# Peptides against a protein of PDB entry 4U39: the designs that were tried, part 88

Target 1, 302 residues: chain A of PDB entry 4U39
Amino acid sequence: SIKVIGVGGGGNNAVNRMIENEVQGVEYIAVNTDAQALNLSKAEVKMQIGAKLTRGLGAGANPEVGKKAAEESKEQIEEALKGADMVFVTAGMGGGTGTGAAPVIAQIAKDLGALTVGVVTRPFTFEGRKRQLQAAGGISAMKEAVDTLIVIPNDRILEIVDKNTPMLEAFREADNVLRQGVQGISDLIATPGLINLDFADVKTIMSNKGSALMGIGIATGENRAAEAAKKAISSPLLEAAIDGAQGVLMNITGGTNLSLYEVQEAADIVASASDQDVNMIFGSVINENLKDEIVVTVIATG

## One batch from the design tools (peptide; made by RFdiffusion4, then SolubleMPNN)

Design b2_p16_8_s4 (from b2_p16_8, 7 letters changed)
Fold by OpenDDE base, seed 5:
Structure b2_p16_8_s4 (fold): chain B 302 residues (1-302), chain A 16 residues (1-16)
Amino acid sequence: as target 1 above (302 residues)
Amino acid sequence: LTPFQKKKNIVDLSQV
C-alpha cells in the first residue's frame, strides 16, 4: 500500500489538496500537534501527536517540540504506517510540528521497511530568516531519515506565478506543488496509463538516493508533449540541470487522447537532456480531467 | 559527490 502522511500545518494543507484533487490509490494520514487545525483535515486518519506534551495547542513554532511530540506518539505512528510499501512524508519546513516531527515519522517509516519519500517545502524568504534556519535543520534531519528527499524551494514558485499573486495564493501553489510531487510518483504505481510502472521500478530509482529535485511542465496544443517535457527539464523548481543525475523518474500524464507517440517524444527529450549512463524510468498516466493538457513530472536523483 | 549533487548542495548553501 501507499500512504501519504501530512505533518503539521503545511503537510496537512497539502494532503487536503491531494484529497480535493482526487489523488487515487493512496491512504491519507494527517498528523499535527494542534488539535483544532487537525480537525480541519480531510484525511480519513487523523493523528494528534504529543497530546501530553502540547495538550493539543501546537508546537509553538519550535521544532524540538515537534520532534518530542512525534517521539511521544511513536507507537501510534508505527501502527498507522504498518504494512505500507511506500510512505510519502509531506511537510512545510520552518514550522514547529512539520520541521521537528517529519524526520521522526520518516525514520519510523524507513525502520518499518517502507520506501520513504520526503516531499517538503522550504519557506518563502518573506517568512523570515528564523523559518529558513529552522527549515535547514529539518531538511538536514530529513535527508538522514528518508530514501529520497524532494525539496521544493517556495521562492521558485514566485518565478512561475504572477507578481500580483496574493500571499495566500502563493501558499496554495506551494500546497499544489507538494501535491504534484506526491501524485507524480503515486500515479505511476496506482493509476493505469499507456506505460505502467510497478513498485519495484520506482524503488530502484528512489531507494537510498538522498536529495532529489523535481521539475514540472504543463502544455497544450499539437506540440504539447515536447513543450511539457522542455518545461519540466527547465523548470524553476529544478535548482540544477538534470545533467549529472544518477537516476531520473519521469511521469507523462495526459487525457484520454494521450498518444504513445507523445509519450515517446517527451521521454526522448528528457533522455537527451540526461547523462548517457543515467538510470531513467518513465511511465504514463491517463487522467480524464486533463482533457487537452499534458503534465510532465521529472524527479532527478543522485 | 556527483556534479548534480554538488549543484544541489551549492544551491542548498546559497539559500541559507
Scores: peptide ipSAE 0.015, ipTM 0.414, DockQ to the pose 0.029; fails the geometry check
Fold by OpenDDE base, seed 3:
Structure b2_p16_8_s4 (fold): chain B 302 residues (1-302), chain A 16 residues (1-16)
Amino acid sequence: as target 1 above (302 residues)
Amino acid sequence: LTPFQKKKNIVDLSQV
C-alpha cells in the first residue's frame, strides 16, 4: 500500500490539495500538534501527536517540540504506517511541527521497511532567516531518515508565478508543487497509463538515493509533449541540471488523447538532456481532467 | 561525489 503523511500545517495543506485533486490509490494521514488545525484536515486518518507535551496547542514554531511530539507518539505513528510498501512524508520546513516531526516520522517509516520519500518545501526568503535556519536543520535530519528527499525551494516558485501574485497564493502554489511531487510518483504505480510502472521500478530509482530535485513542465497545443518536456528539464525548481544525475524518474501525464508518439517524444528530450549512463525510468498516466494539457514531471536522483 | 551530488550540496549549503 502507498501512504501519504502530511506533517504540520504545510504538510496538511498539501494533503488537502491532493484529496481535492482526487489523487488515487493512496491512503492519507494528517499529523499535527495543533488539534484545531488537525480538525480542518480532509484526511481519513487524523493523528494528534505530542498530546501530553503540547495539549493540542501546537509546537510554538519550535522544531524541538515537533521532534519530541513525534517521539511521544512513536507507537501510534508505527501503527498508522504498518503494512505500507511506500510512505510519502510531506511537510513545509521552517515551522515547529513539520520541521521537527517529519524526520522522526520518516525514520519510523524507513525502520518499518517502507520505501520512504520526503517531499518538503524550503520557506520563502520573506518568511525570515529564523525559518530558513530551522528548515535547513529539518532538511538535514530528513536526508538521514529517508530513501529519497525531494526539496522544493519556494523562492523558485516566485519565478513561475506572476509578480503580482499575493503571498497567500504563493503558499497555495507551494502546496500544489508538493501535490505534484507526490502525485508524479504515486500515479506511476497506482494510475493506469500507456506505459505502466510497478513498485519495483520506482524502488530501484529511489532507494537510498538521498536528495533529489524535481522539474515540472506543463503545455498545450500541437507540440505540447516536446514543450512540456523542455519546461520540465529547464524548470526553476531544478536548481541543478539533470546532467550528472544517476537516476531519473519521469512521469508523462495527459488526457485521453495522449499518444504513444507524444510519450516517446517527451522521453527522448529528457534522455537527450541526461547522462548516457543514467538509469532512466519513465511511465505515462492518463488523467481525464487534463483534456489538452500534458504534464511532465522529472525527478533526478544521485 | 557526482557532478549532480556536488551541485545539490552547494545549493543546500548556499541556503543556510
Scores: peptide ipSAE 0.019, ipTM 0.417, DockQ to the pose 0.029; fails the geometry check
Fold by OpenDDE base, seed 1:
Structure b2_p16_8_s4 (fold): chain B 302 residues (1-302), chain A 16 residues (1-16)
Amino acid sequence: as target 1 above (302 residues)
Amino acid sequence: LTPFQKKKNIVDLSQV
């Protein structure tokens, strides 16, 4: 089974966005130290952590409180994650709960033998230096606790949105990019396509790989596959070129009109931009909601 | 570190 655990405010906003976009084949768990915020989760499983420590009042933007809250609730987290083959741990780094609890939860998932994937954001620069420093500490702890850590630099989201985009919409786009990172992997396993991957294929690329980057490309029209692939490998979210990656996981998602030729064309573009010795795997997914769009997601590891 | 890992680490350090 695949479990997605949203940790703290940003992680739970991302989980809500996943549920709203009907991401299939995954079980959702919301974790928070703030009981009021947790009640706003759309997840079926809602877990308050650190109830004794925080009394449901949140972590006060302190990562050490988030850490201790997860440690207090370790047995409950173990029970909720038990029997998962794969666990996505999603959080906005820089806060109290997400930054402190996500590494603890990730370690619990890994110790249970799940393929543990972190999908986390760095805060925007406008959130201030304190959040950036807290995020750096949380990301360092996540790197040790996961098999793969996808880090999304929120400032790069500002390069893919309109310059007049309100701050609230920039946070919604961060939630959407977290959704795309989880869905881009989970759909390869859970959703049928023209080329299906098994869990073992994904595990070969993601097991013990450390930090990863994600690129996303979306296109329509006659050359949509090639355009989406080119956008993915040149994505502002890819802070490094994929040419030196040890592993590449690629998702080609399209509507019911997605052709095998388009899948091959997109895969060839990504392969041509990668090292010749790269372990590249690709899958295709059919999403009837995309109609004429193709979405290419590239995850570069190593 | 691979060239990719080096680039990732530089970016990671620049955001701290």
Scores: peptide ipSAE 0.022, ipTM 0.480, DockQ to the pose 0.029
Fold by OpenDDE base, seed 2:
Structure b2_p16_8_s4 (fold): chain B 302 residues (1-302), chain A 16 residues (1-16)
Amino acid sequence: as target 1 above (302 residues)
Amino acid sequence: LTPFQKKKNIVDLSQV
């Protein structure tokens, strides 16, 4: 089974966004130290961690409290993750619960033998130096605890949204990018398309790869496949070009009118931008909610 | 470190 575990406020917002977008074939778990915030989760499984430590009052933006809360609740986390083949750990880094608990939860998933993928955000620069430093510590701990860590630099979201975008909408877009990172991988396994991947294919690309970068491209019109692929490989979310990546996982998602030619055209563009020796796998997904849009998601590893 | 890993690490270090 595939499990998505949202950790703390940002992780739980991302999980809510996944549920609202009907991401299929995954089980959702919400984890928090704040019992009131946890009650607002749409996830079927809701887990309060560190009940003795925090009394359900949250981590007070302290990562050490988040860490200790996950350590206190280790057995409960193990039972919730048991039997998962793949675990996505999603969190907003820089806070208390997400930053501290996500690495502990990821390590538990990895120790259970699940393919463990972190999908996390760095805070915006405007959230201040304290959050950035806390996030750096959490990201470092996540790198050791996962097979692959996708890090979304929130400041790069400001390059893909209008400059007049309200701060609350920029945070919603961060939650949406976290959704896209999870869905772009989970759909390759769980959702039928023109080209299907299995879990073994994904495991080959993502197992013990360390940090990864994600690019996303969306386009419409006659050249939509080529345009979406070009946008994905040049995405502001890609802090480095995909040249020199050891592995590339690509998702080409379209509506019911997605052609095999469009899938191949998108794949050829991404392959041409990658190293010749890259281990590239690609799948296609049919999303009936997409009309004339193609979405290309690229995960670069290694 | 691969060239890609170096690029990722430089970006990671430049944001700290």
Scores: peptide ipSAE 0.020, ipTM 0.482, DockQ to the pose 0.029; fails the geometry check

## One batch from the design tools (peptide; made by RFdiffusion4, then SolubleMPNN)

Design b2_p17_1_s1 (from b2_p17_1 with K1M D9S N13D E16Q)
Fold by OpenDDE base, seed 1:
Structure b2_p17_1_s1 (fold): chain B 302 residues (1-302), chain A 17 residues (1-17)
Amino acid sequence: as target 1 above (302 residues)
Amino acid sequence: MSAFEKKLSNVVDLNQV
């Protein structure tokens, strides 16, 4: 089974966005120290952590409180994650609960033998230096606790959105990019396509790889596969080029008109941007909601 | 640590400043 655990406010917003977009084949868990914020979760499983420590009043933007809250609730987290083959831990880094609790939850998932993938955001620069420093500490702790860590730099989302985009919409786009990262992987396992991957394929690319880069490309028209692939390997979300990656996981998602030729064309472009010795695994997904669009997600590891 | 992991670590470290 695949579990997605949203940790703290940002992680829970991302989980809500995943549920709203009907991401299939995953179980959703919302974790928070703030009981009022947790009540707004759309997840089926809602877990308040650190109830004794925080009394449901949240972590006060302190990562040490988030950490201790997860440690207090360890047995409950273990029970909720038990029997998962794969666990996505999603959080907005820089806060109290997400930054402190996500590494603890990730370690619990890994210790249970699940393939543990972190999909987290760095705060926007406008959220201030304190949040950036807290996020850096949380990301470092996540890197040790996961098999693969995808870090989304929120400032790069500002390159994808219109300059007039309200701040609230920029946060909503961060939630959407977290969704795309989780869905780009989970759909390869859970959603049928032209080329299906098994869990063992994904595990080969993602197990004990540490930090990963994620690129996303979307295109329409006659050359949509090639354009989507080119956009993915040049994505603003890529803090570096995917050259030198030892592993690449690629998702090519399209509508019912997605051709095997388009899948191959996209895969060849991503392969050409990678080293010759790269272990590339690609899958295709059919999403009937994608009419003429192709979405390419590239995850580079190793 | 691969050359790529080192590249990524440098990017992560640069974004900590």
Scores: peptide ipSAE 0.303, ipTM 0.807, DockQ to the pose 0.028
Fold by OpenDDE base, seed 2:
Order: structure tokens, then C-alpha cells, then sequence
Structure b2_p17_1_s1 (fold): chain B 302 residues (1-302), chain A 17 residues (1-17)
């Protein structure tokens, strides 16, 4: 089974966005120290952590409170994650609960033998230096606790959205990029396509790989496959080029008109941007809602 | 650490300054 665990306010917003976009084949778990915020989750499983420590009043933007809250609730987290083959841990880094609890939850998932993937955001620079420093500590702790860590730099989202985009919409786009990172992997396992991957293929690319880069490209029209692939390998979300990656996981998602030729064309572009010795695994997903759109997601590991 | 992992670590460290 695949489980997605949203940790703290940002992680729970991302999980809500995944549920609203009907991401299939995954079980959703919402975790928070704030009981009122947790009640707003759309997840089937809702877990309040650190009830004794916080009394449901949240972590006060302190990562050490988030950590201790997850440690207090360890047995409940273990029971909720038990029997998962794969666990996605999603959080907004820089806050109290997400930053402190997400590494503890990830370690619990890994110790249970699940393939553990972190998909987390760095805060925007405008959230202030304190959040950036807290996020850096949380990301370091996540890297040690997961098999693969995807870090989304929120400031790079500002390069994708219009300059007039309201702050609230920039946060919604961060939640959407977290969704795309989870869905881009989970759909390869859970959603039928032209080329199906098994869980063993994904595990080969993602097991004990540490930090990963994620690029996303979307295009329409006659050259949509090539354009989407080119956008993915040059995505503003990539803090570095994918050259030198030892492993690449690629998702090519299209409508019912997606051709095998388009899948191969997109794969050849991503392979050409990678090293000759790269272990590239690609899957194709059919999403009837995309009509004429192709979405290419690239995850580079190494 | 692969060359790629070193590249990524350098990017993470530069964002802490």
C-alpha cells in the first residue's frame, strides 16, 4: 500500500490539494499538533500528535516542540504506517510541527521497512530568516530519515507564476507542486498507462538515494511531448541541471490520445540531458482530464 | 557521495548563507 502523510499546516494543505485533485491509489493521513487546524483536513485518517505536550494548541513555530510531539505519539504513528510499502512524508519546512515532526515520522516509516520519500518545501524568502534557518535544520534531519528527499524551493515558484500573483495563490501553488511531486511518483505505481512500472522499479531508483531534484513540464499541440520534456529538464524547480544523476524516474502523463511515439520522444530528450550511464526508468500514465495536455515529471537522484 | 550528490549538497549549503 502507498500512504501519504501530511505533517503540520503546509503538509495538511498539500494533502487537501491531493484529495481535491482525486489522486488515486493512496491512503491519506493528516498529522498536526493543532487540533483546530487538523479538523479542517479532508484526510480519512486524522492524527493529533503531542496532545499532552501542546494540549492541541500547536507547536508555537518551534521545531523542538514538533519533534517532541511526534516522539510522544510514536506508537500511534507506527500503527498508522504499519503495512505500507511506500510512505510519502509531505511538509512545509520552517514551521514548528512540519519541521520538527516530519523527520521523526519519516524515520518511523523507514524503520518499518517502507520506501520513505520526503516531499517538502523551503519557505519563501519573505517568510523571514528565522523560517529559512528552521527549514534548513528540518531538511538536514529529513535527509537522514528518508530514502529520497525532494525539496521544493518556494522562491522558484515565483518564477513560474505571474509577478502579480497574490501571496495566498503562491502558497496554493506550493501545495500544488507538492501534489505534483507525490502524484508524479504514485501514479507510476497505482495508475495504468501505456508503460506500467512496478514498485520494484521505483524502489531501485529511490531507495537510499538522499537528495533528489524534481522538474515539471506541461505542453499542448503537435510537439507537446518534446516541449513538455524540455520544460521538465529546464524547470525553475531544478536547483541544478540533472547531469550527473545516477538515477532518473520519469512520468509521462497524457490523455487518451497519448501515443507511444510521444512517450519515446519525451524519454529520449530526458535521457539525452542525463549521463550515458544513468539508470533511467520511465512510465506512462493516462489521465482522461488532460485532453490535449502532456505533463512530464522528472525526478533525478544520485 | 556521487558527483551529483556533492553538487546538490553545495546548492543546499549556498542557500544557508
Amino acid sequence: as target 1 above (302 residues)
Amino acid sequence: MSAFEKKLSNVVDLNQV
Scores: peptide ipSAE 0.295, ipTM 0.798, DockQ to the pose 0.027
Fold by OpenDDE base, seed 3:
Structure b2_p17_1_s1 (fold): chain B 302 residues (1-302), chain A 17 residues (1-17)
Amino acid sequence: as target 1 above (302 residues)
Amino acid sequence: MSAFEKKLSNVVDLNQV
């Protein structure tokens, strides 16, 4: 089974966004130290961690409280993750619960033998230096606790959105990018397409790879496949070009009109931007909600 | 560490400041 565990406020917002977008074939778990915030989760499984430590009042933006809360609740986390083949751990880094608990939860998933993928955000620069420093420590701890860690730099989202985008919408876009990162991988396994992948294919690319970058491209029109692929490999979310990556996982998602020619054209563009010796795996997904859009997601590892 | 892992490490480390 595939489990998505949202940790703290940002992780739970991302999980809510996944549920609202009907991401299929995954089980959702919401984890928080704040019992009131946890009650707002749409996840079927809601887990309050550190109930003795925090009394459900949250971590007070302290990562050490988030860490200790997950350690207190270790057995409960183990039982919730038991039998998962793959675990996505999603969180907004820089807070108390997400930053402190996500690495502990990821390690528990990994110790259970699940393919453990972190999908996390760095805070925006405007959230201040304290959050950035806390996020850096949490990201470092996540890197050791996962098979693959996708880090979304929130400041790069500001390059994709309109300059007049309200701060609240920038946070919603960060939640949407977290959704796209999880869905871009989970759909390759759970959702039929023109080219299907299995869990073993994904495991080959993502097992023990450390840090990863993600690019996303969306396009419409006659050249939509080529344009979406070009946007994915030049995505602001790719803090570095995909050249030198040892592994590339590519998702080509389109509507019912997605052609094998468009899939091949998009794959050839990503391959041409990658090293000749790259282990590239690509799948296609049919999503009827995209109509005329193509979404290309590229994950570069190693 | 691959050249890409070094790029990634630098990107991760640059965002620590």
Scores: peptide ipSAE 0.184, ipTM 0.762, DockQ to the pose 0.028
Fold by OpenDDE base, seed 4:
Structure b2_p17_1_s1 (fold): chain B 302 residues (1-302), chain A 17 residues (1-17)
Amino acid sequence: as target 1 above (302 residues)
Amino acid sequence: MSAFEKKLSNVVDLNQV
């Protein structure tokens, strides 16, 4: 089974966004130290952690409280994760619960033998230096606790949205990028397409890889496959080019009109941006909610 | 550590400042 765990406020908002977008073939778990915030989760499984420590009042933006809350609730987390083949741990770094608890939860998943993938955000620079420093510590702890860590730099989202975009919409876009990162991987396993992958294929690319880069491209029109692929390999979300990656996982998602030619064209573009010796695995996904759009997701590892 | 891992480590470490 595939489990997606949203940890703290940002992680739970991302999980809500995944559920709202009908991401298939995954089980959703919401984890929080704030009982009131947890009640707003759309996840089927809701887990309050650190009930003794926090009394459901949250972590007070302190990562050490988030960590201790997950440690207090270890057995409950283990039971919720039991039998998962793959676990996504999603969180907004820089807060209390997400920053502190996500590494503990990831380690529990890894110790259970699940392929453990972190998909987390760095805070926006405007959230202040304290959040950036807390996020850096949380990201470092996540890197040690996961098989693959995808870090989304929220400041790069400001490059793809209008300058007048309200702060609330910028956070919603961060939740959407977290969704795209999880869905871009989970759909390769859970959703049939023109080219299907299994869990073993994904595990080969993502097992014990450490940090990964993620690029996303979306396009429409006659050259949509090529344009989406070019946008993915040049995505603002890429903190570096994908050259030198030992592994590339690629998702080509389209509507019912997605052609094998478009899949091949997109794959060739991503291959041309990668090293000759790269282990590239690509899958295609059919999403009926996509009309004329193609979405290319690239994950570079190694 | 591959050249890519070093590249990523540097990117992650540079964003800690």
Scores: peptide ipSAE 0.298, ipTM 0.804, DockQ to the pose 0.028

Design b2_p17_1_s2 (from b2_p17_1, 6 letters changed)
Fold by OpenDDE base, seed 4:
Structure b2_p17_1_s2 (fold): chain B 302 residues (1-302), chain A 17 residues (1-17)
Amino acid sequence: as target 1 above (302 residues)
Amino acid sequence: LTAFQKKLKNVVDLNQV
């Protein structure tokens, strides 16, 4: 089974966004130290961690409280993750619960033998230096606890959205990018397409790879496949070109009108931007909600 | 380290904060 565990406020907002977008073939778990925030989760499984430590009042933006809360609730986390083949740990880094608890939860998933993928955000620069420093510590701890860590730099989301985008909408877009990162991988396994991958294919690319970058491209029209692929490899989220990546995982998602030609065209563009010795795996997904859109997701490991 | 690995390491290890 595939489990998605949202940790703290940002992780739970991302999980809510996944549920709202009908991401299929995954089990959702919401984890928080704040009981009131946890009640707003749409996840079927809701877990309050550190109930003794925090009394449900949250971590007070302290990562050490988030860590200790997950350690207090270790057995409950183990039972919730048991039998998962793959675990996505999603969180906003820089806060208390997400930053502190996500590495502990990831380690529990890894110790259970699940393919453990972190999909996390760095805070916006405007959230201040304290959040950036807390995020750096959380990302470092996540890197040791996961098979692959995808880090989404929120400041790069501001390059994709309008400059006049309200702060609340910029956070919603960060939640959406977290969704796209999880869905871009989970759909390759769980959702039928023109080219299906299995869990073993994904495991070959993601097992013990450490850090990864993600690019996303969306396009419509006659050249939508080529445009989406070009946008993905040039995505602001890809702070590095994919040239010299050791592994590339590519998802080509379209509506029911997605052609095999469009899939091949997109794959050829990404392959041409990759090293010749790269282990590239690509799959296609059919999502009826995309209508005329193609979404290309590229995950580069190295 | 490849150029990508160096960039990836710099991106993830946040050494530019």
Scores: peptide ipSAE 0.298, ipTM 0.789, DockQ to the pose 0.029
Fold by OpenDDE base, seed 2:
Structure b2_p17_1_s2 (fold): chain B 302 residues (1-302), chain A 17 residues (1-17)
Amino acid sequence: as target 1 above (302 residues)
Amino acid sequence: LTAFQKKLKNVVDLNQV
């Protein structure tokens, strides 16, 4: 089974966005130290951690409280993750609960033998230096606790949205990028397409790879496959070009009119931008909600 | 570290301070 665990406020918002977009073939778990915030989750499984430590009042933006809250609730987390083949741990780094608890939860998933993937955001620079420093410590702890860690730099989201975008909409776009990172991988396993991958293929690319970057491209029209692939490999979210990556995982998602030619054209563009010795795996997904759109997701590791 | 690992490390470890 595939489990998605949202940790703290940002992780819970991302999980709510996944549920609202009807991401299939995954089980959702919401984790928080704030009982009032946890009640707003749409997840079937809601877990309050650190109930004795925090009394449900949250972590006070302190990562050490988030860590201790997950440690207090270890047995409950183990039972909720038991029997998962794959676990996604999603969080907004820089806060109390997400930064402190996400590494502990990821380590629990890894110790249970699940393929453990972190999908996390860096805070925006405008959230202040304290959040950036807390996020750096949490990301360092996540690297040790996961098989692959996808890091989304929120400041790069400001390059893909309008300059007049309200702060609340920029946070919603960060939640959407977290959704795209999880869905771009989970759909390769759970959702049929023209080229299907198995769990062993995904495990080969993601097992013990450390940090990863993600690029996304969306296009429409006659050259949509080539345009989406070019946008994915040049995405502002890819702060590094994929040249010299040891592993590349690619998802080509389209509507019912997606052709095998379009899938090959997109794959050839990403392969041509990669090293000759890269371990590249690609799959295709059919999403009936995508009329004329193609979405290309690229994850580069190593 | 490969050239990409160095690049990736720099991106992921950049404390934008």
Scores: peptide ipSAE 0.256, ipTM 0.770, DockQ to the pose 0.028; fails the geometry check
Fold by OpenDDE base, seed 1:
Structure b2_p17_1_s2 (fold): chain B 302 residues (1-302), chain A 17 residues (1-17)
Amino acid sequence: as target 1 above (302 residues)
Amino acid sequence: LTAFQKKLKNVVDLNQV
């Protein structure tokens, strides 16, 4: 089974966005130290952590409180994650609960033998230096606790949205990019396509790989596969070319009109941008909601 | 480290401030 655990405010907003976009084949768990915020989760499983420590009043933007809250609730987290083959731990780094609890939860998932994937954001620079410093500590702790850690640099989201985009919409786009990172992997296992991957394929590319970056490309029209692939490998979210990556996981998602030729064309573009010795795995997904769109997701590991 | 690995390390380990 695949479990997605949203940790703290940003992680739970991302989980809500996944549920709203009907991401299939996954179980959703919302974790928070704030009981009022947790009540707003759409997840079936809602877990308040650190009830004795925080009394449901949240972590006060302190990562040490988030950490201790997860440690207090370890047995409850273990029971909720038990029997998962794969666990996604999603959080916005820089806050109290997400930054402190996500590494503890990830370690619990890994100790249970699940393939543990972190999908986390760095805060925007405008959120201030304190949040960036807290996020750096949380990301460092996550790296040791997961098989793969996908880090989304929120400042790069500002390069893919309109300059007039309100701050609240930039946060919603961060939640959407977290969704795309989880869905881009989970759909390869859970959703049929033209080229199906199994859990063993995904495990081969993601097990004990450490840090990763993600690129996303979306296109329509006659050359949509090639355009989506080119956008994915040049995505601001990658912050670098994928040449020199040791592993690449690629998802080509399209509507019912997705052709095997389009899948191959997209894969060839990503392969041509990668080293010859790269371990590349790609799958395709059919999503009837995309109609004429192709979405290419690339996850590059070092 | 490759250019990608260096960038990846900077994105993960360093503050983008």
Scores: peptide ipSAE 0.278, ipTM 0.776, DockQ to the pose 0.029
Fold by OpenDDE base, seed 5:
Structure b2_p17_1_s2 (fold): chain B 302 residues (1-302), chain A 17 residues (1-17)
Amino acid sequence: as target 1 above (302 residues)
Amino acid sequence: LTAFQKKLKNVVDLNQV
């Protein structure tokens, strides 16, 4: 089974976005130290951690409280993650609960033998130096606790949104990018397409790979496959060119009109931008909610 | 380290402070 665990406010917002976008074939778990915030989760499983430590009042933006809260609730986390083949741990880094608890939860998933993938955001620079420093510590701890850690640099989201985008919409876009990172992988296993992957294929690319970057491209029209692939490999979220990546996982998602030619064209573009010796795996997904759009997601490991 | 690994390390380890 595939489990998605949202940790703290940002992780739970991302999980809510996944549920709202009907991401299929995954079990959702919401984890928080704030009982009031946790009640707003759409997840089937809601877990309050550190009930003795925090009394449901949250972590006070302190990562050490988030860490201790997850440690207090270790047995409950173990039981919730038990039997998962794959675990996505999603969080916004820089806060209390997400930053402190996500590495502990990731380690629990890994110790249970699940393929453990972190999908996390780095805070916007405008959230201030304290959040950036806390995020750096959380990212470092996540890197040791996961098989692959996808880091989304929120400041790069400002390059793909309108300059007049309100701060609240920038956070909603960060939640959407977290959704795209999880869905871009989970759909390859859980959702049929023209080229299906199994869990073993994904495990080959993601097991013990460390840090990863993600690129996303969306396009429409006659050249939509080529344009989406080119946008993915040049995505602002992909702060490093995929040239020299050791592994590439590619998702090509389209509507019911997605052709094998379009899948191959997109794959050839990403392969041509990669090293000759890269371990590249690509899958296709059919999403009936996509009309004339193709979405290409590229995850580069190295 | 590959050129990508060097870039990736720098990007991921950036404190942006």
Scores: peptide ipSAE 0.268, ipTM 0.770, DockQ to the pose 0.029

